# Peptides against a protein of PDB entry 1Y0J: the designs that were tried, part 26

Target 1, 39 residues: chain A of PDB entry 1Y0J
Amino acid sequence: EARECVNCGATATPLWRRDRTGHYLCNACGLYHKMNGQN

## One batch from the design tools (peptide; made by RFdiffusion4, then SolubleMPNN)

Design b2_p16_2_s4 (from b2_p16_2, 8 letters changed)
Fold by OpenDDE base, seed 4:
Structure b2_p16_2_s4 (fold): chain B 39 residues (1-39), chain A 16 residues (1-16)
Amino acid sequence: as target 1 above (39 residues)
Amino acid sequence: DEEAAILAEQRALIAA
């Protein structure tokens, strides 16, 4: 796979997350978006 | 919540 976080560009993460519109986020960015209401 | 459901499904798939 060539998946990458749409926020930071990371290609590896302990846990891939995805927002309700389907964008992939690394674990860290996913949590950041969640905490800041950007899901 | 749609976001929560997606995250839960992802966790289940990875943990399996």
Scores: peptide ipSAE 0.072, ipTM 0.546, DockQ to the pose 0.055
Fold by OpenDDE base, seed 1:
Structure b2_p16_2_s4 (fold): chain B 39 residues (1-39), chain A 16 residues (1-16)
Amino acid sequence: as target 1 above (39 residues)
Amino acid sequence: DEEAAILAEQRALIAA
């Protein structure tokens, strides 16, 4: 795998997440998306 | 979209 967080560029994370468009985010960046919902 | 703006700002800071 050569996955990278589309926000911060991290290549390693304890849990890969996805934004509502399906792009991969590291756990930290993905949690921000989750917390903000429709903002 | 506030979320998008904040994430964009973070990307800019990291890239600098």
Scores: peptide ipSAE 0.072, ipTM 0.605, DockQ to the pose 0.080
Fold by OpenDDE base, seed 5:
Structure b2_p16_2_s4 (fold): chain B 39 residues (1-39), chain A 16 residues (1-16)
Amino acid sequence: as target 1 above (39 residues)
Amino acid sequence: DEEAAILAEQRALIAA
């Protein structure tokens, strides 16, 4: 099984996050969207 | 939702 960040396509991250609909985000993208009010 | 739309656009840009 392989997981990808739905925003940047990264396959590895120190901490997987999830958006409101359950899609996986790498830590960086999850924080980016949170900071910009996009999640 | 809004986040889904934004992320979908990003996925489309990466995939194209």
Scores: peptide ipSAE 0.082, ipTM 0.556, DockQ to the pose 0.216
Fold by OpenDDE base, seed 3:
Structure b2_p16_2_s4 (fold): chain B 39 residues (1-39), chain A 16 residues (1-16)
Amino acid sequence: as target 1 above (39 residues)
Amino acid sequence: DEEAAILAEQRALIAA
């Protein structure tokens, strides 16, 4: 049940996102990856 | 699925 962003380690976010391989990202990191294509 | 339910709740909260 405990979830964390694979990019920054955050454990809470308004919206969990996932990358193309299914890893969980917080909203901020998900948007960052979407805009830049990488971290 | 619990994970799917959590994601759905978050989407609903933001959309509302």
Scores: peptide ipSAE 0.041, ipTM 0.509, DockQ to the pose 0.044

Design b2_p16_3_s1 (from b2_p16_3, 8 letters changed)
Fold by OpenDDE base, seed 1:
Formats: sequence, C-alpha cells, structure tokens
Structure b2_p16_3_s1 (fold): chain B 39 residues (1-39), chain A 16 residues (1-16)
Amino acid sequence: as target 1 above (39 residues)
Amino acid sequence: EEEARRLAEIEAEQAP
C-alpha cells in the first residue's frame, strides 16, 4: 500500500497527518496547513 | 486541529 501527501506528493515522512477532510499530508505540509487553519 | 493530531499519533504508532 502506497500513501502520498496530497499537497507535495511525498511518499515518506516521519509523521503522517490528515487534513479536516481526512486526506493525508506529510508532517511538513500538515504543520504548514495547521498554521494556516487548514489542519 | 486536535483530531488531525490524534490521527497522526495513531499513524506514527503503527509505522515500522
């Protein structure tokens, strides 16, 4: 099973996050989206 | 959000 960050397409990250609709984000993108009120 | 953080923590525990 493969997983990709919906923002940057990364397939590996130290920590997977999810956005409010349940889509996967890598740690970096998840933190960025959280700072912008999106995660 | 808090839910996303909880989900991330669960995912991290399941990672090899």
Scores: peptide ipSAE 0.115, ipTM 0.676, DockQ to the pose 0.080
Fold by OpenDDE base, seed 3:
Structure b2_p16_3_s1 (fold): chain B 39 residues (1-39), chain A 16 residues (1-16)
Amino acid sequence: as target 1 above (39 residues)
Amino acid sequence: EEEARRLAEIEAEQAP
């Protein structure tokens, strides 16, 4: 299960998130996208 | 809550 953040390419994070279309985001990028309404 | 649960499960997979 080597996943990558689709935004920054990070391969490790305390908490994986997913955008509205199911793409994986690291915690930081997931929060960023959520706060900015981005996918 | 369902989302939070799924995320917690993924987080747990990375715990040492």
Scores: peptide ipSAE 0.093, ipTM 0.637, DockQ to the pose 0.076
Fold by OpenDDE base, seed 2:
Structure b2_p16_3_s1 (fold): chain B 39 residues (1-39), chain A 16 residues (1-16)
Amino acid sequence: as target 1 above (39 residues)
Amino acid sequence: EEEARRLAEIEAEQAP
């Protein structure tokens, strides 16, 4: 399967996350969004 | 945040 972070385009991450709208984020971007109140 | 965390956990279980 081909998954891609909607924020940075990364195709590999130790943990896939999802935002409140269901978009896939790599672990780093998911945490970044969370810290900025975006996830 | 709670939902995002739950979804991440579910996704982790799906990792082959």
Scores: peptide ipSAE 0.117, ipTM 0.668, DockQ to the pose 0.088; fails the geometry check
Fold by OpenDDE base, seed 5:
Structure b2_p16_3_s1 (fold): chain B 39 residues (1-39), chain A 16 residues (1-16)
Amino acid sequence: as target 1 above (39 residues)
Amino acid sequence: EEEARRLAEIEAEQAP
């Protein structure tokens, strides 16, 4: 099974994260948005 | 910000 970040397309990450709609984000994209006050 | 909170709540380890 393959999984991809819906934002950057990464297929490998230490931790997978999910938004309220169930879409997968890599750890980096999730933290980037958190740091910059996005979403 | 709201989404970032939810992301952390349902985070999961990298699937092997």
Scores: peptide ipSAE 0.143, ipTM 0.673, DockQ to the pose 0.110; fails the geometry check

Design b2_p16_3_s2 (from b2_p16_3, 7 letters changed)
Fold by OpenDDE base, seed 1:
Structure b2_p16_3_s2 (fold): chain B 39 residues (1-39), chain A 16 residues (1-16)
Amino acid sequence: as target 1 above (39 residues)
Amino acid sequence: DAEAERLARLAAEQAP
């Protein structure tokens, strides 16, 4: 049971983020999506 | 959900 970023596949991150539907994103991908108005 | 579909596509591209 290992959580994985749905965008880049990372299994470790300083902060797990989630999109509006609950998909997990690593911190980096979550921030990138937020900058593009998608998270 | 457009974002869900986009993320699912990206996840699929990472599949071995």
Scores: peptide ipSAE 0.083, ipTM 0.565, DockQ to the pose 0.102
Fold by OpenDDE base, seed 5:
Structure b2_p16_3_s2 (fold): chain B 39 residues (1-39), chain A 16 residues (1-16)
Amino acid sequence: as target 1 above (39 residues)
Amino acid sequence: DAEAERLARLAAEQAP
């Protein structure tokens, strides 16, 4: 099994990140989420 | 899930 970014579905990234509830995000989506999300 | 909705909006913004 492979981990997936919950936002874009990517299965590989230089750095796995997580949102505030623990969902896995690729680095790009994690940064985008942090920048644009009012989380 | 509020997080899911936020992520969906972000995904939509970067979608083609």
Scores: peptide ipSAE 0.088, ipTM 0.628, DockQ to the pose 0.062
Fold by OpenDDE base, seed 4:
Structure b2_p16_3_s2 (fold): chain B 39 residues (1-39), chain A 16 residues (1-16)
Amino acid sequence: as target 1 above (39 residues)
Amino acid sequence: DAEAERLARLAAEQAP
């Protein structure tokens, strides 16, 4: 099994990020998530 | 769940 971004499904990224509940996000989606600041 | 719904919203915002 491979790790996947919970937002876009990507399995590869230069930097894995995590949301406030611990879900994995690729770098791009993590930044998007952070910028939009939605709870 | 609430997180899934929030993430779905983010995914929709990324849609072309």
Scores: peptide ipSAE 0.074, ipTM 0.585, DockQ to the pose 0.063
Fold by OpenDDE base, seed 2:
Structure b2_p16_3_s2 (fold): chain B 39 residues (1-39), chain A 16 residues (1-16)
Amino acid sequence: as target 1 above (39 residues)
Amino acid sequence: DAEAERLARLAAEQAP
């Protein structure tokens, strides 16, 4: 059971993040969405 | 879930 980023499908990341509804995002996608108001 | 649909769309656009 491997975790994956709901945005890009990455299975490895320096830091797992979660959006406001609990979806897992890799560090890069989590920061990108937060920065661009897409989360 | 609108957020899930949005993220799924973004993922699809980035898929090869």
Scores: peptide ipSAE 0.072, ipTM 0.545, DockQ to the pose 0.080

Design b2_p16_3_s3 (from b2_p16_3 with R3E A4E E6R)
Fold by OpenDDE base, seed 4:
Structure b2_p16_3_s3 (fold): chain B 39 residues (1-39), chain A 16 residues (1-16)
Amino acid sequence: as target 1 above (39 residues)
Amino acid sequence: AAEEARLAAIAAAQAP
């Protein structure tokens, strides 16, 4: 039951983030998701 | 397709 980034599948990260719908993202994917629009 | 490409780009952005 390891947590995974919904974008890249990473199971470890310095900081877990969440997207607008509550899905978990690793720090890197979460930052990129925030800084860039949805397409 | 656009969403898939966006997610792929996000994943690629974390690569060293």
Scores: peptide ipSAE 0.130, ipTM 0.690, DockQ to the pose 0.051
Fold by OpenDDE base, seed 5:
Structure b2_p16_3_s3 (fold): chain B 39 residues (1-39), chain A 16 residues (1-16)
Amino acid sequence: as target 1 above (39 residues)
Amino acid sequence: AAEEARLAAIAAAQAP
């Protein structure tokens, strides 16, 4: 099985991030959440 | 609609 971003479903990213509840996010989604107030 | 827009913006951020 492949890890996937819980926000966009991407299975590849330069850097895996995690949200405050421990869910995996791709780098882009993690940065988007940080910069836009967890929209 | 708001979620669709959010996902579209994130998808665009991942595009070169």
Scores: peptide ipSAE 0.114, ipTM 0.667, DockQ to the pose 0.043
Fold by OpenDDE base, seed 1:
Structure b2_p16_3_s3 (fold): chain B 39 residues (1-39), chain A 16 residues (1-16)
Amino acid sequence: as target 1 above (39 residues)
Amino acid sequence: AAEEARLAAIAAAQAP
């Protein structure tokens, strides 16, 4: 039911982000994703 | 495989 980060499973975040394929990430995981590339 | 490993690393980095 509740939205969750596909990486860490968090259900709450100050800002929902999305990866290049549209999966939801929490703010922290989304920033880490951005910093560490997509390979 | 590389993306799976990257996501695992991100999860590990986020762990309390």
Scores: peptide ipSAE 0.124, ipTM 0.685, DockQ to the pose 0.058
Fold by OpenDDE base, seed 3:
Structure b2_p16_3_s3 (fold): chain B 39 residues (1-39), chain A 16 residues (1-16)
Amino acid sequence: as target 1 above (39 residues)
Amino acid sequence: AAEEARLAAIAAAQAP
């Protein structure tokens, strides 16, 4: 199985991030979540 | 609508 960003579905990213509950996010989505919160 | 806008902004940020 390939890892996917739970927000946008991307399967490739320069840096995998995780939210506080352990969900994988691509770098872009992880930064967006951190800066803007849930939306 | 808000989530669609958020995803669009993220997609735009990933564009070279």
Scores: peptide ipSAE 0.116, ipTM 0.677, DockQ to the pose 0.041

Design b2_p16_3_s4 (from b2_p16_3 with R3E A5E E6R I10L)
Fold by OpenDDE base, seed 1:
Structure b2_p16_3_s4 (fold): chain B 39 residues (1-39), chain A 16 residues (1-16)
Amino acid sequence: as target 1 above (39 residues)
Amino acid sequence: AAEAERLAALAAAQAP
């Protein structure tokens, strides 16, 4: 597959995350989303 | 069962 972060477009990350609706986020964007409630 | 499902979801998120 060609997975990419829906926020920043990164295709590689140490840890893939997903938002509450199932969208893939890289680790950094996922943490940002969790802390701020949005990407 | 809920925790097992959470772990399965995490594993799926890391799958290529």
Scores: peptide ipSAE 0.039, ipTM 0.452, DockQ to the pose 0.231
Fold by OpenDDE base, seed 3:
Structure b2_p16_3_s4 (fold): chain B 39 residues (1-39), chain A 16 residues (1-16)
Amino acid sequence: as target 1 above (39 residues)
Amino acid sequence: AAEAERLAALAAAQAP
């Protein structure tokens, strides 16, 4: 199984992040989500 | 709508 960003579908990233409910996000999407506070 | 906006923002950031 390959991990994927739940937002953009990326399978590789310099740093895997997770949202408050545990969904995996790539670094870029994780930062965007954090800054905007919404999905 | 928010998901689409996030994807649009990321796409824009990738543009040279």
Scores: peptide ipSAE 0.095, ipTM 0.664, DockQ to the pose 0.039
Fold by OpenDDE base, seed 5:
Structure b2_p16_3_s4 (fold): chain B 39 residues (1-39), chain A 16 residues (1-16)
Amino acid sequence: as target 1 above (39 residues)
Amino acid sequence: AAEAERLAALAAAQAP
C-alpha cells in the first residue's frame, strides 16, 4: 500500500511532510499548510 | 482558507 497525501491524494513527492497532527502531506501541501497555518 | 479553496489552489499549484 502506497502512502498518499491526506490533502490532495498524491502518491509521489520529492519530500514527504507531516502536519501537526501527524498526517502525511506531499511537499507542496505541507509547505502551504506550514506557510498559512490554516485549512 | 476554506478547505475547498485550499484544495483547488494546491491542485493548481501542483499542475505541471
Scores: peptide ipSAE 0.085, ipTM 0.655, DockQ to the pose 0.046; fails the geometry check
Fold by OpenDDE base, seed 4:
Structure b2_p16_3_s4 (fold): chain B 39 residues (1-39), chain A 16 residues (1-16)
Amino acid sequence: as target 1 above (39 residues)
Amino acid sequence: AAEAERLAALAAAQAP
């Protein structure tokens, strides 16, 4: 039942983020998602 | 595919 980043599979992060659809991202993936265009 | 490449780029952002 460990939480995972839906992008990279990381189970630990300084800060959990969420994408626009509510899925969990680690801090690194979430920041990249936020700052860059989506395709 | 665009989505696959986007996800790969996101994962790469975590690398040191």
Scores: peptide ipSAE 0.091, ipTM 0.671, DockQ to the pose 0.052

Design b2_p16_4_s1 (from b2_p16_4, 6 letters changed)
Fold by OpenDDE base, seed 2:
Structure b2_p16_4_s1 (fold): chain B 39 residues (1-39), chain A 16 residues (1-16)
Amino acid sequence: as target 1 above (39 residues)
Amino acid sequence: LEIPPEELARFLEELA
């Protein structure tokens, strides 16, 4: 199993998140997207 | 606020 954040490329995170289209985001980027609605 | 996503990510990770 290998996964990477579609935003920053991180391969490890304390919590994997997903955007509305199902793409994986690390916790930090997920929060960023939540705040701004976009990258 | 325009900050490179990777940089903001590092910042947010630091806070977490």
Scores: peptide ipSAE 0.088, ipTM 0.587, DockQ to the pose 0.216
Fold by OpenDDE base, seed 4:
Structure b2_p16_4_s1 (fold): chain B 39 residues (1-39), chain A 16 residues (1-16)
Amino acid sequence: as target 1 above (39 residues)
Amino acid sequence: LEIPPEELARFLEELA
């Protein structure tokens, strides 16, 4: 499976997350968006 | 916290 974070472009992460619209985010970006109310 | 079921499955598999 080849996946990419829609925010930073990372292709590897300890935990894949997803935003409210279903786009994949790496763990770091997912947490960032969550903390800022964007996810 | 939303984790796709397939991702959760991989984590559980890795820990087994």
Scores: peptide ipSAE 0.060, ipTM 0.532, DockQ to the pose 0.036
Fold by OpenDDE base, seed 1:
Structure b2_p16_4_s1 (fold): chain B 39 residues (1-39), chain A 16 residues (1-16)
Amino acid sequence: as target 1 above (39 residues)
Amino acid sequence: LEIPPEELARFLEELA
């Protein structure tokens, strides 16, 4: 499984998150997106 | 913040 965060390109994270559209985000980027608009 | 999301992510990940 060659998954990567659509925001930063990370290929490993303690927790994979997904946005409303289903795109994968690493834990850090997922939290950032949640705390802000979408950036 | 004017920090790019990728860059902020690196900082947050490092602090975790």
Scores: peptide ipSAE 0.090, ipTM 0.591, DockQ to the pose 0.209
Fold by OpenDDE base, seed 3:
Order: structure tokens, then C-alpha cells, then sequence
Structure b2_p16_4_s1 (fold): chain B 39 residues (1-39), chain A 16 residues (1-16)
């Protein structure tokens, strides 16, 4: 399955995450969103 | 933290 981070477009990450709306985020962007609540 | 079930499955597969 070709997955892509909705924030940065990365296609690979050590850990895929998902936001509250179900969109996929790479680990880095997922943590960024959690800490800041925005892109 | 939430991890998609398919992603978790891949991690487990790599460890096996």
C-alpha cells in the first residue's frame, strides 16, 4: 500500500500515525501536530 | 498513541 503523510508528503517513516480525522501522518509530523495542534 | 492496524501488523511481521 502506497501511503503518504498528508502534512509533508513523506512515503516512509519509522512509525505511521493517524490524526483524529483519520488522515495518515509520518511519525515526525504526527508528533508535531500533537505538540502544536496544527501543521 | 494510535497506530493503524495494518502498520502494526507490518512491525510484527518484520520481527518474526
Amino acid sequence: as target 1 above (39 residues)
Amino acid sequence: LEIPPEELARFLEELA
Scores: peptide ipSAE 0.062, ipTM 0.539, DockQ to the pose 0.035

Design b2_p16_4_s2 (from b2_p16_4, 7 letters changed)
Fold by OpenDDE base, seed 2:
Structure b2_p16_4_s2 (fold): chain B 39 residues (1-39), chain A 16 residues (1-16)
Amino acid sequence: as target 1 above (39 residues)
Amino acid sequence: LKIPPEELQAFLEQLK
């Protein structure tokens, strides 16, 4: 099994992030959530 | 909710 971003499905990213409920997000999706609020 | 791909891409472009 491989980790993947719960938003976009990416399996590789320069920096893994986590949302407020602990789901893994790629850097891009995590930044989006941080700046705009969790979607 | 899933972020629409086009919206995500636009966001990334704005950060450049």
Scores: peptide ipSAE 0.572, ipTM 0.843, DockQ to the pose 0.751
Fold by OpenDDE base, seed 5:
Structure b2_p16_4_s2 (fold): chain B 39 residues (1-39), chain A 16 residues (1-16)
Amino acid sequence: as target 1 above (39 residues)
Amino acid sequence: LKIPPEELQAFLEQLK
């Protein structure tokens, strides 16, 4: 099974990030959460 | 909550 962004479902990204509970986010979704707070 | 795709896209456009 391939890694998947828990927000948008993307399976590829320049940089994998993680939220505070350890779920994987793509770079874009991770940056959004960082700048605006998690949704 | 999931970020709406259009909101995420607008965010990315702002970062260009």
Scores: peptide ipSAE 0.577, ipTM 0.846, DockQ to the pose 0.697
Fold by OpenDDE base, seed 3:
Structure b2_p16_4_s2 (fold): chain B 39 residues (1-39), chain A 16 residues (1-16)
Amino acid sequence: as target 1 above (39 residues)
Amino acid sequence: LKIPPEELQAFLEQLK
């Protein structure tokens, strides 16, 4: 299994992030969640 | 909810 962003489905990113429950987010989606709140 | 792609893209453009 390859890592995948739970928001956009990207499989590659300069920096993997995680949401509050531990799900993986790409850098972009993680930054969005951090600044605006997770959806 | 998943972030709408257009909303995510707009966010990224603003960060540049």
Scores: peptide ipSAE 0.571, ipTM 0.844, DockQ to the pose 0.704
Fold by OpenDDE base, seed 1:
Structure b2_p16_4_s2 (fold): chain B 39 residues (1-39), chain A 16 residues (1-16)
Amino acid sequence: as target 1 above (39 residues)
Amino acid sequence: LKIPPEELQAFLEQLK
């Protein structure tokens, strides 16, 4: 299986990020979480 | 919670 952003489901991103509990986020979703708070 | 797609898109537009 491919890695997926746990928020948007994207399978490709310039930079994989992780939330506080270690779940993968794409760059965009990770930045959103960082700037607006984890959802 | 999942970020609403429209909200995420608006965020990305702001970053341009």
Scores: peptide ipSAE 0.582, ipTM 0.845, DockQ to the pose 0.748; fails the geometry check

Design b2_p16_4_s3 (from b2_p16_4, 8 letters changed)
Fold by OpenDDE base, seed 2:
Structure b2_p16_4_s3 (fold): chain B 39 residues (1-39), chain A 16 residues (1-16)
Amino acid sequence: as target 1 above (39 residues)
Amino acid sequence: LKVPREELEAFLAELR
């Protein structure tokens, strides 16, 4: 099964990130969440 | 909550 960003659904990214509970985020979404707080 | 595409794009644009 392919990994996907829980925010935007992207299946590819330069860098996979994870939120505090372990959900995968693409680099862009991860950076957004880091800067603005979790949503 | 999921972040809307427009808001995400605006954030990224600000970093460029």
Scores: peptide ipSAE 0.396, ipTM 0.789, DockQ to the pose 0.739; fails the geometry check
Fold by OpenDDE base, seed 4:
Structure b2_p16_4_s3 (fold): chain B 39 residues (1-39), chain A 16 residues (1-16)
Amino acid sequence: as target 1 above (39 residues)
Amino acid sequence: LKVPREELEAFLAELR
């Protein structure tokens, strides 16, 4: 099973991020969550 | 909840 962003479903990103609960996010979605909070 | 595509795109556009 390949890793995927829990927000947008992307399977590739320059930098994998994680939310406070440990879910994987692509770089873009991770930055969004960091700046605007969880959605 | 997932962030809507349109909202994400607007966010990214602001950063560019």
Scores: peptide ipSAE 0.391, ipTM 0.788, DockQ to the pose 0.728
Fold by OpenDDE base, seed 3:
Structure b2_p16_4_s3 (fold): chain B 39 residues (1-39), chain A 16 residues (1-16)
Amino acid sequence: as target 1 above (39 residues)
Amino acid sequence: LKVPREELEAFLAELR
């Protein structure tokens, strides 16, 4: 299985991030969630 | 909920 961003489904990113519950986010989605809160 | 594509794109555009 390939890692996927739980928000947008991207499988590649310059920097993998994680939300508070450990779900993987691409850099862009992770930054969005960090600044605005996760939905 | 997943962030809508349009909302995400608008956010990213502001960072550039």
Scores: peptide ipSAE 0.389, ipTM 0.786, DockQ to the pose 0.716
Fold by OpenDDE base, seed 5:
Structure b2_p16_4_s3 (fold): chain B 39 residues (1-39), chain A 16 residues (1-16)
Amino acid sequence: as target 1 above (39 residues)
Amino acid sequence: LKVPREELEAFLAELR
């Protein structure tokens, strides 16, 4: 099993991020959540 | 909720 972004399903990213509950996000989705709030 | 792909793409395009 490989890590994947819980938002978009991407399995590769320049930088893995995590949301406030610890779920993994790709860099893009993590930045989106940071700037716009959790959806 | 999952962010719609189109919305995410627009966000990324704005940063270019």
Scores: peptide ipSAE 0.395, ipTM 0.789, DockQ to the pose 0.746

Design b2_p16_4_s4 (from b2_p16_4, 8 letters changed)
Fold by OpenDDE base, seed 1:
Structure b2_p16_4_s4 (fold): chain B 39 residues (1-39), chain A 16 residues (1-16)
Amino acid sequence: as target 1 above (39 residues)
Amino acid sequence: LYVPPEDLQAFLEELA
């Protein structure tokens, strides 16, 4: 049940997201990716 | 808003 954001390493977030290849991102990093298309 | 199925399931379980 443990996971971490592949971008910032956070282990807790209000909402987990995924990038296009299925890697987990915290909510903040996921939104950043979606809005900007990259880290 | 996309929520991973496993995370949605975990959330629902916590509400029970």
Scores: peptide ipSAE 0.062, ipTM 0.580, DockQ to the pose 0.034; fails the geometry check
Fold by OpenDDE base, seed 3:
Structure b2_p16_4_s4 (fold): chain B 39 residues (1-39), chain A 16 residues (1-16)
Amino acid sequence: as target 1 above (39 residues)
Amino acid sequence: LYVPPEDLQAFLEELA
């Protein structure tokens, strides 16, 4: 299945993450969100 | 850290 990071639009990542509301984030954006609490 | 089950499974399948 194809998916896309809701933050940067990337379609590939070493590790998919998901935010507290269930939206998919690439690894980098997921970590960014965790550290900063926003996009 | 949490990894979506489908993504973990896909990764494992690719390694097999």
Scores: peptide ipSAE 0.064, ipTM 0.588, DockQ to the pose 0.035
Fold by OpenDDE base, seed 5:
Formats: C-alpha cells, structure tokens, sequence
Structure b2_p16_4_s4 (fold): chain B 39 residues (1-39), chain A 16 residues (1-16)
C-alpha cells in the first residue's frame, strides 16, 4: 500500500506516526508536531 | 513511542 504524510507529503519514513484524528505523519513531522503543538 | 498496528506488523514480518 501507498502511504503519505498529511503534513509534508513524504511517502517514506523510518517510522510512521499518527495524529489524534488518525491521520498519518512521517516521523519528522510527527515529532515536530508533538514538540510544538502544531506544524 | 506509538507505532501503528499495521506498521508494527510489517516490521515483525521483515524480521522473520
């Protein structure tokens, strides 16, 4: 299957994350959002 | 660290 980060559009990442509403984020965007509360 | 169930399953399959 093909997955895409809802923030940056990346299709590959060492680890996929998921936000509160279930949308997929690449590892980098997920960490950034968690640390800052938003992208 | 949260890992989606489907991704965890994929990782485990690759380790086998």
Amino acid sequence: as target 1 above (39 residues)
Amino acid sequence: LYVPPEDLQAFLEELA
Scores: peptide ipSAE 0.067, ipTM 0.581, DockQ to the pose 0.034; fails the geometry check
Fold by OpenDDE base, seed 4:
Structure b2_p16_4_s4 (fold): chain B 39 residues (1-39), chain A 16 residues (1-16)
Amino acid sequence: as target 1 above (39 residues)
Amino acid sequence: LYVPPEDLQAFLEELA
């Protein structure tokens, strides 16, 4: 299995998140989107 | 907090 954050390209994270379209984001990028609507 | 099932499973396997 090879997964990477669609925003920053990270391949490892404490918690994988998803954007509205279901694409994977690392925890940090996912939180930035959730909290601020941007990265 | 939603955690994808596949990721949760991976973490649980690592702990075992």
Scores: peptide ipSAE 0.056, ipTM 0.571, DockQ to the pose 0.035

Design b2_p16_5_s1 (from b2_p16_5, 13 letters changed)
Fold by OpenDDE base, seed 1:
Structure b2_p16_5_s1 (fold): chain B 39 residues (1-39), chain A 16 residues (1-16)
Amino acid sequence: as target 1 above (39 residues)
Amino acid sequence: DLRARRAAREREEREQ
């Protein structure tokens, strides 16, 4: 199966990130989540 | 709020 960002559905990103519980986020969503500390 | 980031991403895709 293809990996996708659990937030925006993107299937490609320069860097896969994870949220605090291990869900995959694209780089942009992951950085946003990290910086804002909220979903 | 990741929902806000999602909305922004969707706009970016529509503009392509």
Scores: peptide ipSAE 0.165, ipTM 0.678, DockQ to the pose 0.069
Fold by OpenDDE base, seed 5:
Structure b2_p16_5_s1 (fold): chain B 39 residues (1-39), chain A 16 residues (1-16)
Amino acid sequence: as target 1 above (39 residues)
Amino acid sequence: DLRARRAAREREEREQ
């Protein structure tokens, strides 16, 4: 299998991020989450 | 689940 973003399902990203509970997010989703502070 | 970001991602995918 491959790692995937828990939000959008992307399997490729320039930088893997994590949310506050440790779930993997792609760079774009991770930045959005940090900016807005909510799902 | 970050709905606005997901919607944007879906649009990007469909346009490719």
Scores: peptide ipSAE 0.171, ipTM 0.677, DockQ to the pose 0.071
Fold by OpenDDE base, seed 4:
Structure b2_p16_5_s1 (fold): chain B 39 residues (1-39), chain A 16 residues (1-16)
Amino acid sequence: as target 1 above (39 residues)
Amino acid sequence: DLRARRAAREREEREQ
């Protein structure tokens, strides 16, 4: 049971991020979400 | 949106 990005399913990332509700995102998805502000 | 990011990641995975 490894952690995975709730968006893309990646199990490895240089930096784990979280969205506004606390869900884990990989670094790439987290940055994308922050820049675009939409799901 | 994040769906677009997901699709891009899927393409990146195929290229590796």
Scores: peptide ipSAE 0.157, ipTM 0.670, DockQ to the pose 0.069
Fold by OpenDDE base, seed 3:
Structure b2_p16_5_s1 (fold): chain B 39 residues (1-39), chain A 16 residues (1-16)
Amino acid sequence: as target 1 above (39 residues)
Amino acid sequence: DLRARRAAREREEREQ
């Protein structure tokens, strides 16, 4: 049941982020999404 | 975008 990044499936991250619709992203995917703006 | 990041993560996971 552990939280996982909706993009890469990672279950561990130094910081959980969320996309614009509220889905959880790991720090790396969240930053990538923020920088590149798309899915 | 995130698809590219996912592919990178998959490589990282495979290498671990």
Scores: peptide ipSAE 0.170, ipTM 0.681, DockQ to the pose 0.070

